# Designs tried in a protein design run: peptides against a protein of PDB entry 5H65. Part 2

Target 1, 294 residues: chain A of PDB entry 5H65
Amino acid sequence: QYLERTPLCAILKQKAPQQYRIRAKLRSYKPRRLFQSVKLHCPKCHLLQEVPHEGDLDIIFQDGATKTPDVKLQNTSLYDSKIWTTKNQKGRKVAVHFVKNNGILPLSNECLLLIEGGTLSEICKLSNKFNSVIPVRSGHEDLELLDLSAPFLIQGTIHHYGCKQCSSLRSIQNLNSLVDKTSWIPSSVAEALGIVPLQYVFVMTFTLDDGTGVLEAYLMDSDKFFQIPASEVLMDDDLQKSVDMIMDMFCPPGIKIDAYPWLECFIKSYNVTNGTDNQICYQIFDTTVAEDVI

## One batch from the design tools (peptide; aimed at target 1 K39 E50)

Design b1_p8_2_s4 (made by RFdiffusion4, then SolubleMPNN; from b1_p8_2, 3 letters changed)
Fold by OpenDDE base, seed 4:
Structure b1_p8_2_s4 (fold): chain B 294 residues (1-294), chain A 8 residues (1-8)
Amino acid sequence: as target 1 above (294 residues)
Amino acid sequence: VTLEEYTF
C-alpha cells in the first residue's frame, strides 16, 4: 500500500472517511499499562469487552461446580465420560468427557476434554496436559457450553472467547460435524458450536504530533502493530516486556518530544455521530512498528 | 463498549 505522506495539519481540515500515510511522533499514549490495553473484540458487532480476570472465571466455574452432571448425558458416541467425586466440598462431582475420534480415544495431545463441574484450577491443570478443554454444563438433552463469559475453548494458556451478542450456541453433539477430531482448530470448534469467536486486540489511543498539528488516533490491532499476538501477551512476561520496550522507544519517559523517534503509520478517518454532534475519529491501520525498530 | 466509547 502506498500513499503520499500528509501532514497532520492538512488531515485535521479534511472530511472523513479518508486514508492517510503519516509521519509523526508519539507524544503520548493511553492506557499506560499494557494489560489495560488488551481487549476482546467481536469481528461482527465490533463490541469491545474486557478480558475476564482469573477472579471472574473462578466465580463462573464455582457456580458451574454447584450443578451435578446429568448421568443420562454421559458416555455417548462422541465422548467417554469419567466422574470424580471430591472427598471434600460436600461431595462435588466433576465430569470429564473425553471426545473420541471415530470411536477411538485420541492421545492426550490430540484429545479434547469437556469438563463439567470443574474449578478453574482443575481446568487449567487439564488444559496443560490435554490438547483442549471446553467447560460445559448439562443441558436438557445434551451437554452445552457452560458460559460465554468463560472461555469456550482452552488450549494450553490460551483462552478462546465467544461473543454473547452474536453467537447462537449449539449443543456439544454438533462437534460431530468436525471430520478431524484431533487438531481442534478454534475457528472450527466455534463454527460447530455456533460461536462467533472474539479476537484479542490491543486498544490504545495515540496522541500524534508531527510539528504541524496534533492528532489523536486509536490503535486496535491483534498482532500486526507489535508483531506480537494480543492473545498471548497476557500470559507471557517476555512478550509484555517487548511491548513495553517498543512503547518506551517511541515515547521515552523523561525525554523531550524533540528527541522522540518518528513513527510512520497509516491512519484512517471516519465519522462518528454522538447525539447531535458529528465527530471525526482516526484509527491506525496496516502498520507494523516492530520491523522499524532500529 | 465500542472503540470510540473507550476512554483511558
Scores: peptide ipSAE 0.207, ipTM 0.855, DockQ to the pose 0.740
OpenDDE base, seeds 1, 2, 3, 5: peptide ipSAE 0.205, 0.202, 0.196, 0.198; ipTM 0.856, 0.851, 0.847, 0.849

## One batch from the design tools (peptide; aimed at target 1 S108)

Design b1_p9_1 (made by RFdiffusion4)
Pose (drawn by RFdiffusion4):
Structure b1_p9_1 (pose): chain A 289 residues (1-273, 279-294), chain P 9 residues (1-9)
Amino acid sequence: QYLERTPLCAILKQKAPQQYRIRAKLRSYKPRRLFQSVKLHCPKCHLLQEVPHEGDLDIIFQDGATKTPDVKLQNTSLYDSKIWTTKNQKGRKVAVHFVKNNGILPLSNECLLLIEGGTLSEICKLSNKFNSVIPVRSGHEDLELLDLSAPFLIQGTIHHYGCKQCSSLRSIQNLNSLVDKTSWIPSSVAEALGIVPLQYVFVMTFTLDDGTGVLEAYLMDSDKFFQIPASEVLMDDDLQKSVDMIMDMFCPPGIKIDAYPWLECFIKSYNVTQICYQIFDTTVAEDVI
Amino acid sequence: SIADQVSLP
């Protein structure tokens, strides 16, 4: 009834901060390599960070495999422990600690594992069979998180990361403070270990064109715009294909802008200290499947 | 894989 759209030339003449409903074509976008759009964002210090690569994680887990699990930290009231020996793996030993709920191991899909010496591949397989996995190492007096450079929790396809700057790391026994040992809420796991969780976000720069003007608008969200979780997309081939198709739909390579579909959205202007723009309250996924 | 060998005790 009262749906009206503001041309871009009118927006460029106005001061910030304001909000606009617009319709424009996506002339171009960055990043050209879409996997680079997935960033980690700390809600406490507002820093943006790259997600560690497989090679980065492999280095950490292989380095973890050189250390011997300490027998003194095995079989507590918090967890049962089991050590596997290996062959042709530089004498590697793998420790898996099964976390108990009131002195009893829960069902596998509710059971959290702590693992010393495991590979990324093994941790991912374990995450399918069990509730979740925390990479750990034998500290002086207790098990401790392997490294904040690696995920503090792998749950399903989500690798949860914490902020190195904002976190004050606590040892594993502090998991006793969790209300139960079956739900394993990632924020609750992070609080118990003194970790400030990072948030996954899609970060992209859109160049919008409606024929009256041109404008650069940022995309920064976790799951609204694509209806694809940023927290899952790097570990899910289907979700990656969906992002590829949506961006190919709005901005197909090689063909002209005349043939592109329109992008209906809101944008908010703001002062940085020059005026910048950002998409908000917008989804392309409700009308596109 | 060690992961194939892991189950609840």
Fold by OpenDDE base, seed 1:
Structure b1_p9_1 (fold): chain B 294 residues (1-294), chain A 9 residues (1-9)
Amino acid sequence: as target 1 above (294 residues)
Amino acid sequence: SIADQVSLP
C-alpha cells in the first residue's frame, strides 16, 4: 500500500481514478459543527442520512404511543409481557415484553426489552436500566419493529438505525433464530429482523493545501480518522472535545496557514458525472490523524 | 422478577 508522496499540483493534472499519498495543510473544513458532520451511512445503497434528532424521535414514539398493544400478541414463548396504563386522561397503554432465553427470563443486564407504546423519555429511561431495548408495535400476527426512522435497537446511549431502502423487515419472532438470547449484538439482531444496519460516519470536506496546489477532499469515516467512533461521539462530551481539539490542531483559528501542521493522508480520485459535465473528486481513505495529536 | 424492576415514569 506504500505510495510515494505526490504534490497536489501534480495530482490536479491527472486523470481519475488514482490513489495518492499526500502531505498537506488543512486550510479549512466543512461543516464546522461536529454534530453536523455525523451522518448515517448505508453500506449497501450508500445513502447518507441525518441522525434523527430528539424531536424527530419524539414524534415517532408519540405516534406509536397512540396505538394500543394487541393483547393477542402478549406473552409468547419468546417473551413475557407486562402492561402499564399511564395516569393520564387517555390512559395510554404501554407494553414491555421481556425476551426469554430458552423460556427463562435472563438477568436484567442481559434481557432484551421490547417496548410498545412508550415515549422517548420512557424508552430512554428503560434503556439506561436495561441495556437492550427495541421499540416495537403490534403487527397483524406478531410484534413488529416500530419504525426504521427510529432506532431498531437502543443500548445504553447508543442508537442503532437501519436502512429503510435496503431492509426487508421480519417480525419479532425471528429473534428466535438467535441461539443465545442474552448477548444482543446489534448485527445479529439486525440480521434476524432483516435490517441492514446503518453506520455512523463522519462526513466532512477538507480543503487541503500543500503550497503547490489546493484541492477539496471528502472524508467519510466511521472510526479510523479520529480513532473515535462516530457512533459514540454525539453522546460523549469528552469525545466531542477530542475531535474538536484535533480539528483545532490541524486548523487553528486565528493562525496563519504557514504555521499549520502538516497532515499526512491518503486520497483517491474518482470521476463524477453530472449530466455532460465530468468532474474529478477526491476522497480521504485509510488515514488516521490521531497519532499526530501531540 | 426482572419485570418488577420496570417502572414507567
Scores: peptide ipSAE 0.073, ipTM 0.831, DockQ to the pose 0.209
OpenDDE base, seeds 2, 3, 4, 5: peptide ipSAE 0.072, 0.069, 0.071, 0.072; ipTM 0.832, 0.832, 0.830, 0.831

Design b1_p9_1_s1 (made by RFdiffusion4, then SolubleMPNN; from b1_p9_1 with Q5L)
Fold by OpenDDE base, seed 4:
Structure b1_p9_1_s1 (fold): chain B 294 residues (1-294), chain A 9 residues (1-9)
Amino acid sequence: as target 1 above (294 residues)
Amino acid sequence: SIADLVSLP
């Protein structure tokens, strides 16, 4: 449905909830750093959480690497296993399980690796060399996902995370339910393993000014606003530059707001109650970056 | 590295 443009001054006087089309300048935005604006969002419980940093993952995988792979769980109908003993003081054992498709090993670009005892560096290298990697550990009777604090699936440079709150993890053998063991679609893997996948989202607060009024609007978007997937931006310098360029375009540093381009977007108002306090908040939705060309 | 040694059987 088409919405007419509404000035901010009018919007600020209206009760929520309502939807608006606006034309405003981006006076400012938070956070200023791109990496701080990328979060993980659960589509079920709607919890927002930070994307784990490399240091966080290092700790998780280092801890996992202290565990010895269970020999009894190697070489099943689902996967073939290869074990390495590292040449270090502790002789760390690393297991790589190559998931088979109907008993046959797929091509490397279609193969899912289950990694047990690997470091972040090793896992990342493997994910670049092979199509898909799942960090795992030896459970009681089967391999299990290592930790939902780490990616449940790594494909190239993309880290797929699951919601700890909403997920009920199942053992690795549940991957047998997948008829196609070559494509390794993240959602399918997640479903098989009882994982609710998290979504990468850009989370920002925009201060919008159209000359009639000023309001703050919340942006939570995965790929529409910038036309750049939030899931890829952290691992791609070019994408980061693109986002930065977009933001600099709308909010150029050292320039007066009068020279800022106009941003057209949709916002929705909603009520937030905190005790006796009732606030109206605004969220940007269904918006792709569109500026007025002057 | 382990990654360098890994190959499909």
Scores: peptide ipSAE 0.041, ipTM 0.788, DockQ to the pose 0.822
OpenDDE base, seeds 1, 2, 3, 5: peptide ipSAE 0.036, 0.036, 0.036, 0.038; ipTM 0.776, 0.755, 0.755, 0.779

Design b1_p9_1_s2 (made by RFdiffusion4, then SolubleMPNN; from b1_p9_1 with Q5L S7E)
Fold by OpenDDE base, seed 1:
Structure b1_p9_1_s2 (fold): chain B 294 residues (1-294), chain A 9 residues (1-9)
Amino acid sequence: as target 1 above (294 residues)
Amino acid sequence: SIADLVELP
């Protein structure tokens, strides 16, 4: 889309909602730490959630590991089951269910693993060897997703999360609805299991200054702004460095704002009502800055 | 089988 550039001073005087093209300097931004800016967003209810920390996942999986896999739910037409007993004092049992495609076990790189009773460490090890892993638990009549507070699907280093509020979980046998049980597309898995997938997003607040005025603009973006997927950045040091470099370029530390580069972006204004108070807020949209850095 | 590839700690 094309919009004429509007100075911030003019924008600040106008009613919302409107869309603008602006040219401004990034005076400051928050949060300063990248890991704090990555959130999970529900496309349905629009709730923002924190990405679970490793420690949080440890607790969830440890709790799950206290439950013994139900023998009655093992070895179905959908999956073959293998059980391991740990050699620790508790003798914890871990079940791995290998999802079959039309009754046949697929190749390892195409096989979906359902893990029951595994620790985070064990799950991660398995996910490194097998591309697709779902943490599960024994339900009353079928295996079920363990917990939406944990990933419903792990593929490589990517953790896929679902919305607790919007999801209506279905049992694991609903994976039968997938015709192709070799290409485990996260959206397809989610749909089969009644999960509304959460989206990784960068969430930041920019203070923009063009010399005529100053305004705060909200950034919520998954992969356009930095041309880096929010879903991958936390697991890739190089991507993290790239984001940091971009932010340092636009907002260099120890340098006066007069020397800052100009940022061209689109912002939209919108009204926010808190009781009797009306406020106009701004959000960055349809903006890519990575091209200026590369 | 692919199950043989699974090793738990």
Scores: peptide ipSAE 0.059, ipTM 0.807, DockQ to the pose 0.210
OpenDDE base, seeds 2, 3, 4, 5: peptide ipSAE 0.000, 0.033, 0.033, 0.037; ipTM 0.294, 0.747, 0.745, 0.786

Design b1_p9_2 (made by RFdiffusion4)
Pose (drawn by RFdiffusion4):
Structure b1_p9_2 (pose): chain A 289 residues (1-273, 279-294), chain P 9 residues (1-9)
Amino acid sequence: QYLERTPLCAILKQKAPQQYRIRAKLRSYKPRRLFQSVKLHCPKCHLLQEVPHEGDLDIIFQDGATKTPDVKLQNTSLYDSKIWTTKNQKGRKVAVHFVKNNGILPLSNECLLLIEGGTLSEICKLSNKFNSVIPVRSGHEDLELLDLSAPFLIQGTIHHYGCKQCSSLRSIQNLNSLVDKTSWIPSSVAEALGIVPLQYVFVMTFTLDDGTGVLEAYLMDSDKFFQIPASEVLMDDDLQKSVDMIMDMFCPPGIKIDAYPWLECFIKSYNVTQICYQIFDTTVAEDVI
Amino acid sequence: SLEDLVEIE
């Protein structure tokens, strides 16, 4: 009834901060390599970070495999422990600690594992069969998180990361403080270990063109615009294909802008200290499947 | 056993 759209030339003449409903074509976008759009964002210090690569994680887990699990830290009231020996793996030993709920191991889909000396591949397989996995190492007096460079919790396809600057790391026994040992809420796991969780976000720069003007608008969100979780997309081939198709739909490579579909959205202007723009309250996924 | 669900490669 009262759906009206503001041309870009009118927006460029106005001061910030304001909000606009617009319709424009996506002339171009960055990043050209879409996997680079997935960033980690700390809600406490507002710092943006790259997600560690497989090679970075492999280095951490292999380095963890050189250390011997300490027998003194095995079989507590918090967890049962099991050590596996290996052959042709530089004498590697893998320790898996099964976390109890009130002195009883829960079902595998509710059971959290702590693992010393495991590979990324093994941790990912364990994450399918069990509730979740925390990479750990034998500290002086207790099990401790392997490294904040690696995920503090792998749950399903989500690798949860913490902020190195804002976190004050606590040892594993502090998991006793969790209300139960079956729900394993990632924020609750992070609080018990003194970790400030990072948030996954899609970060992209859109160049919008409606024929009256041109404007750069940022995309920064976790799951609204694509209806694809940024927290899952790097570990899910289907979700990656969906992002590829949506961006190919709005901005196909090689063909002209005349043939592109329109992008209906809101944008908010703001002062940085020049005026910048950002997409908000917008989803392309509700009308596109 | 839950241990039977673990495979170390």
Fold by OpenDDE base, seed 4:
Structure b1_p9_2 (fold): chain B 294 residues (1-294), chain A 9 residues (1-9)
Amino acid sequence: as target 1 above (294 residues)
Amino acid sequence: SLEDLVEIE
């Protein structure tokens, strides 16, 4: 995969698509806030979505909590159910369904919880204790995923989301198809439930300048560029700090660009048609910058 | 039991 280094001025004159190796300074980047740079990407339809904010999730789960669990759907061969009635909140009922493995309740760290009527806070606490939690609601014949606007699976601090466009949701009983009901691999859960899982990605626009020219390059990367998973960064202060440090290193505030370090990366050009306007865009690929920080 | 680990607000 060796490519000779090409100056930006030369790249800017060439037709797309092509791949280049470049050495340039990061003049600027957008968005400036890390939270804004993390998106959800569908590998199938390629739609980019915003990661739901806690406030958004609160609303979803609050709405779900207004629904009473259906008694007829409790205690199946797949799960054992218990109902809690809150002392406050007008006696909100919360159903927790403990998924069994071959009819036996597993250990807490291996047990998948299906929660019906839980708040975000309750769900998050449960995910920390039990590792795997799925927010659900009572359907007509079975439990169903609550809402694809919310995580379909929460494991620890990781929220797994599904694509609304590409997913064809199936009822919870389809989890029976899983041979292993202890590990709860997100992809397996998604497949069983008809969910196309979304991928966390860093999405940024870099303005690159090598002294010969300036171009904007698009970055969409899940874990390679920073060597930090986009799926974890929002929930980890240390990881956030690391990303910020990396960006500050390449684009330090308060100093002139002449003092900026050089960034080596691969970019590919591609054609974009917007109506009658044809333009060439650039995307960063197969690039890791974290190694350069050390 | 697993149930004992559940905390509902």
Scores: peptide ipSAE 0.431, ipTM 0.950, DockQ to the pose 0.905
OpenDDE base, seeds 1, 2, 3, 5: peptide ipSAE 0.428, 0.430, 0.430, 0.430; ipTM 0.949, 0.950, 0.950, 0.950

Design b1_p9_2_s1 (made by RFdiffusion4, then SolubleMPNN; from b1_p9_2 with E3S)
Fold by OpenDDE base, seed 4:
Structure b1_p9_2_s1 (fold): chain B 294 residues (1-294), chain A 9 residues (1-9)
Amino acid sequence: as target 1 above (294 residues)
Amino acid sequence: SLSDLVEIE
């Protein structure tokens, strides 16, 4: 790499901001639980927030299911609509809108579904079959995104979220602006609907020790560090195990630090002001620890 | 049809 290796003792004496290449042992890290390390990050306002839990989503979709789909909004040039009525409940109405590509229904694996009144379970099943699902509600004149507290787009097991602060939502008919209505790229969908997409990130604090000094480095990374997407890890047991294995490799439990492997990474220093106190902090960047590309 | 693939509880 471009940067020369610098010992931590030297880094600790230098002013920020600077970039360094280091070789150190991972003495410890926090949080220890993977689920606690995965957050949603807004690239504009930089808000970090928790990934909604299943229970949170259940509440949102249950609330949405209490609303009746507006018949006037069904079967437009953009989508064909079908209504289901549940039998074992209070006759819950579920509307599924199949988005057309230039007036033609695409194949199931390329078809975007807009769903009104669906449960989390139903939506998840649909996302596996059709790949792309947007939870929606009937607005005054058009379908609208249901709630930014829920995913604006579900693709397979991936939940795409938007920032409430930075988004200026537009109605569903704005999907017409997309020339290609088969791939349903999350960023394109977000742009069409006025959504600022949130990014899944691993958020961790590493305590690094190279024998000359100790410093804490902040990790906020989406998919480079582990070569595992933060967006997928929560829904994939194998990926979770992989991350755990990586962390255990660098910071093995029950073993003294002298036996720890060396971690090579890049860190950047930056200044943080807390009142009158100026502090130098460190962040890991452009670092991959996984040997195999997943 | 596409609708045949939809499962509603």
Scores: peptide ipSAE 0.442, ipTM 0.953, DockQ to the pose 0.907
OpenDDE base, seeds 1, 2, 3, 5: peptide ipSAE 0.438, 0.439, 0.440, 0.440; ipTM 0.952, 0.953, 0.952, 0.952

Design b1_p9_2_s2 (made by RFdiffusion4, then SolubleMPNN; from b1_p9_2 with E3S I8V)
Fold by OpenDDE base, seed 4:
Structure b1_p9_2_s2 (fold): chain B 294 residues (1-294), chain A 9 residues (1-9)
Amino acid sequence: as target 1 above (294 residues)
Amino acid sequence: SLSDLVEVE
C-alpha cells in the first residue's frame, strides 16, 4: 500500500486509529535477546504464550511414555501399527502408527507417524526422517492428541502448537477427512483435529526517533519483517545470527544514533483503555526490513 | 528395533 510519509511529531498529535508511513531511526528495542522475542500467538483469542522449552516437552513426553498403548486401537484402515519394547527403561512400550493413503503406505518422506510413548529425542529423530510426527495417546475408542502443551505436529525441526482455549479436539480418525494423506499441511491437520493453530511471532518494542519526535511501536510479526520465519529461528543458528545482524545494523551497539541507518516502515495507531485512562499505541505492520537494507 | 527405525535414512 501507499501512504505519504508523516513525521513522528505530527503522528503523536493525531487521534487513533490511523495508518502511517514513517522514516525513523531505531533508537532502541526490547527484548534484547532473540529467544525472548519469539512467542506463540492465537489468531482467535489473541493469547500470547511462551514457546515451550525442551525441558517442558521432556516432562510431557515422559508422562506420556508411562501410558500403555491400547492394542484395540492398533492397525486400522487409517494406519498400520508397530510396537517396540525398550530394554533399559522398564520395558517402555512405544507404538508407531504409519498413516496410510487410501490403504497404501506412502514413502517415508511423505509419511505421517502417530507416536505413543516416544521420548522427545526419539520423536525429533523420527521427524527428521519422516514427513510428519503427531504425538498421540490411546483414548477410549480412538487415538487422540497427546497434549496441546506439546506440539500437535512436528515436521523436521518445526513444532506446531495449538491453542488450548480455542481448540475443540477431535479424535485421530478425523484425519480420514483429508483427501491427500501425503502432504500433511499443518492447517489441514489442525482443521481435521479441531485445533486452532498458534502462530510463531516475533514480539518486540521499538523506540523510533526521526528527529522530530520519539514513539514506541509494537512489532508482532511471523515472517515478513525479517524475512525469516519465527517458526524456524529458534532451531537454526544461522537464522538467529541473521536476525541479530539485522538488529545490529539498525541499532549498532557503541555507536551514536546520528550514525544509525534510517528505517522505513508502516505503523498503525490504536486506542488502548486501561481503566479510566485512554492511551494511543502504535504497531508496525506490512514492513520488511530486508528490503530497506538493499 | 525402535533404534533401527529412528536411524533409518
Scores: peptide ipSAE 0.086, ipTM 0.850, DockQ to the pose 0.256
OpenDDE base, seeds 1, 2, 3, 5: peptide ipSAE 0.080, 0.083, 0.073, 0.084; ipTM 0.849, 0.850, 0.856, 0.850

Design b1_p9_2_s3 (made by RFdiffusion4, then SolubleMPNN)
Fold by OpenDDE base, seed 4:
Structure b1_p9_2_s3 (fold): chain B 294 residues (1-294), chain A 9 residues (1-9)
Amino acid sequence: as target 1 above (294 residues)
Amino acid sequence: SLEDLVEIE
């Protein structure tokens, strides 16, 4: 995969698509806030979505909590159910369904919880204790995923989301198809439930300048560029700090660009048609910058 | 039991 280094001025004159190796300074980047740079990407339809904010999730789960669990759907061969009635909140009922493995309740760290009527806070606490939690609601014949606007699976601090466009949701009983009901691999859960899982990605626009020219390059990367998973960064202060440090290193505030370090990366050009306007865009690929920080 | 680990607000 060796490519000779090409100056930006030369790249800017060439037709797309092509791949280049470049050495340039990061003049600027957008968005400036890390939270804004993390998106959800569908590998199938390629739609980019915003990661739901806690406030958004609160609303979803609050709405779900207004629904009473259906008694007829409790205690199946797949799960054992218990109902809690809150002392406050007008006696909100919360159903927790403990998924069994071959009819036996597993250990807490291996047990998948299906929660019906839980708040975000309750769900998050449960995910920390039990590792795997799925927010659900009572359907007509079975439990169903609550809402694809919310995580379909929460494991620890990781929220797994599904694509609304590409997913064809199936009822919870389809989890029976899983041979292993202890590990709860997100992809397996998604497949069983008809969910196309979304991928966390860093999405940024870099303005690159090598002294010969300036171009904007698009970055969409899940874990390679920073060597930090986009799926974890929002929930980890240390990881956030690391990303910020990396960006500050390449684009330090308060100093002139002449003092900026050089960034080596691969970019590919591609054609974009917007109506009658044809333009060439650039995307960063197969690039890791974290190694350069050390 | 697993149930004992559940905390509902």
Scores: peptide ipSAE 0.431, ipTM 0.950, DockQ to the pose 0.905
OpenDDE base, seeds 1, 2, 3, 5: peptide ipSAE 0.428, 0.430, 0.430, 0.430; ipTM 0.949, 0.950, 0.950, 0.950

Design b1_p9_2_s4 (made by RFdiffusion4, then SolubleMPNN; from b1_p9_2 with E7S I8V)
Fold by OpenDDE base, seed 2:
Structure b1_p9_2_s4 (fold): chain B 294 residues (1-294), chain A 9 residues (1-9)
Amino acid sequence: as target 1 above (294 residues)
Amino acid sequence: SLEDLVSVE
């Protein structure tokens, strides 16, 4: 979509909604900390949520570990089960259920584990050894997802979360509906379990200045703007450094704005109503800045 | 053992 470049001063005078191509300097941005800019977004209800940190997950899994796996739910046509008892004073029981493909245990890199009573550390280690891990609990008649406040699926270092508001959880046996029980596509797993998956997004506010005017533009993007997936950045130091480098390039610390590079991007205006107050806001869209760094 | 299963070795 071709748009002519429009100066900010002209944009600021126009009604919304409209789309613009702009060339401006990034005067400032917020939040300054990358970790604070990564959120979880529901594509259905559009709620933004914080990404749980390790401490949050530790609590959830610790609580889950207080429950004893139900023997009646072990070893079904879907999975083979193995139980361990820890040496600690409480004697924590951990159940690992190995999901089968057509009645056969798959290779580790293709195998989905369902885990009861595991710690975050144990789950993370298992997710690096096997294809995927789902934290579960014993329900009344079947295994069930442990808690949507925790990941419903862990693949390597990626934690997949679901929306509590929009999800209608189904029991683990619904994984039988999946024809492919080797790749464990997150969206497919989510669909089978009645989960609306959340999306990792960068959420930032840019203050843009082209010398004719200044406006704030909202950024909500998953992987296009930085050409870095928001889903991976929190767990990868190199990706974090890359994002920081990009931001430092456009908004270098200790340097006057006159020396800042120009940023070309698309913005769209939209109306926001708060009671009787009407405000025009701006959002960045269809923009990639990483190409300027390459 | 569980320890063996979760080992990163």
Scores: peptide ipSAE 0.182, ipTM 0.874, DockQ to the pose 0.286
OpenDDE base, seeds 1, 3, 4, 5: peptide ipSAE 0.130, 0.168, 0.175, 0.161; ipTM 0.855, 0.870, 0.871, 0.867

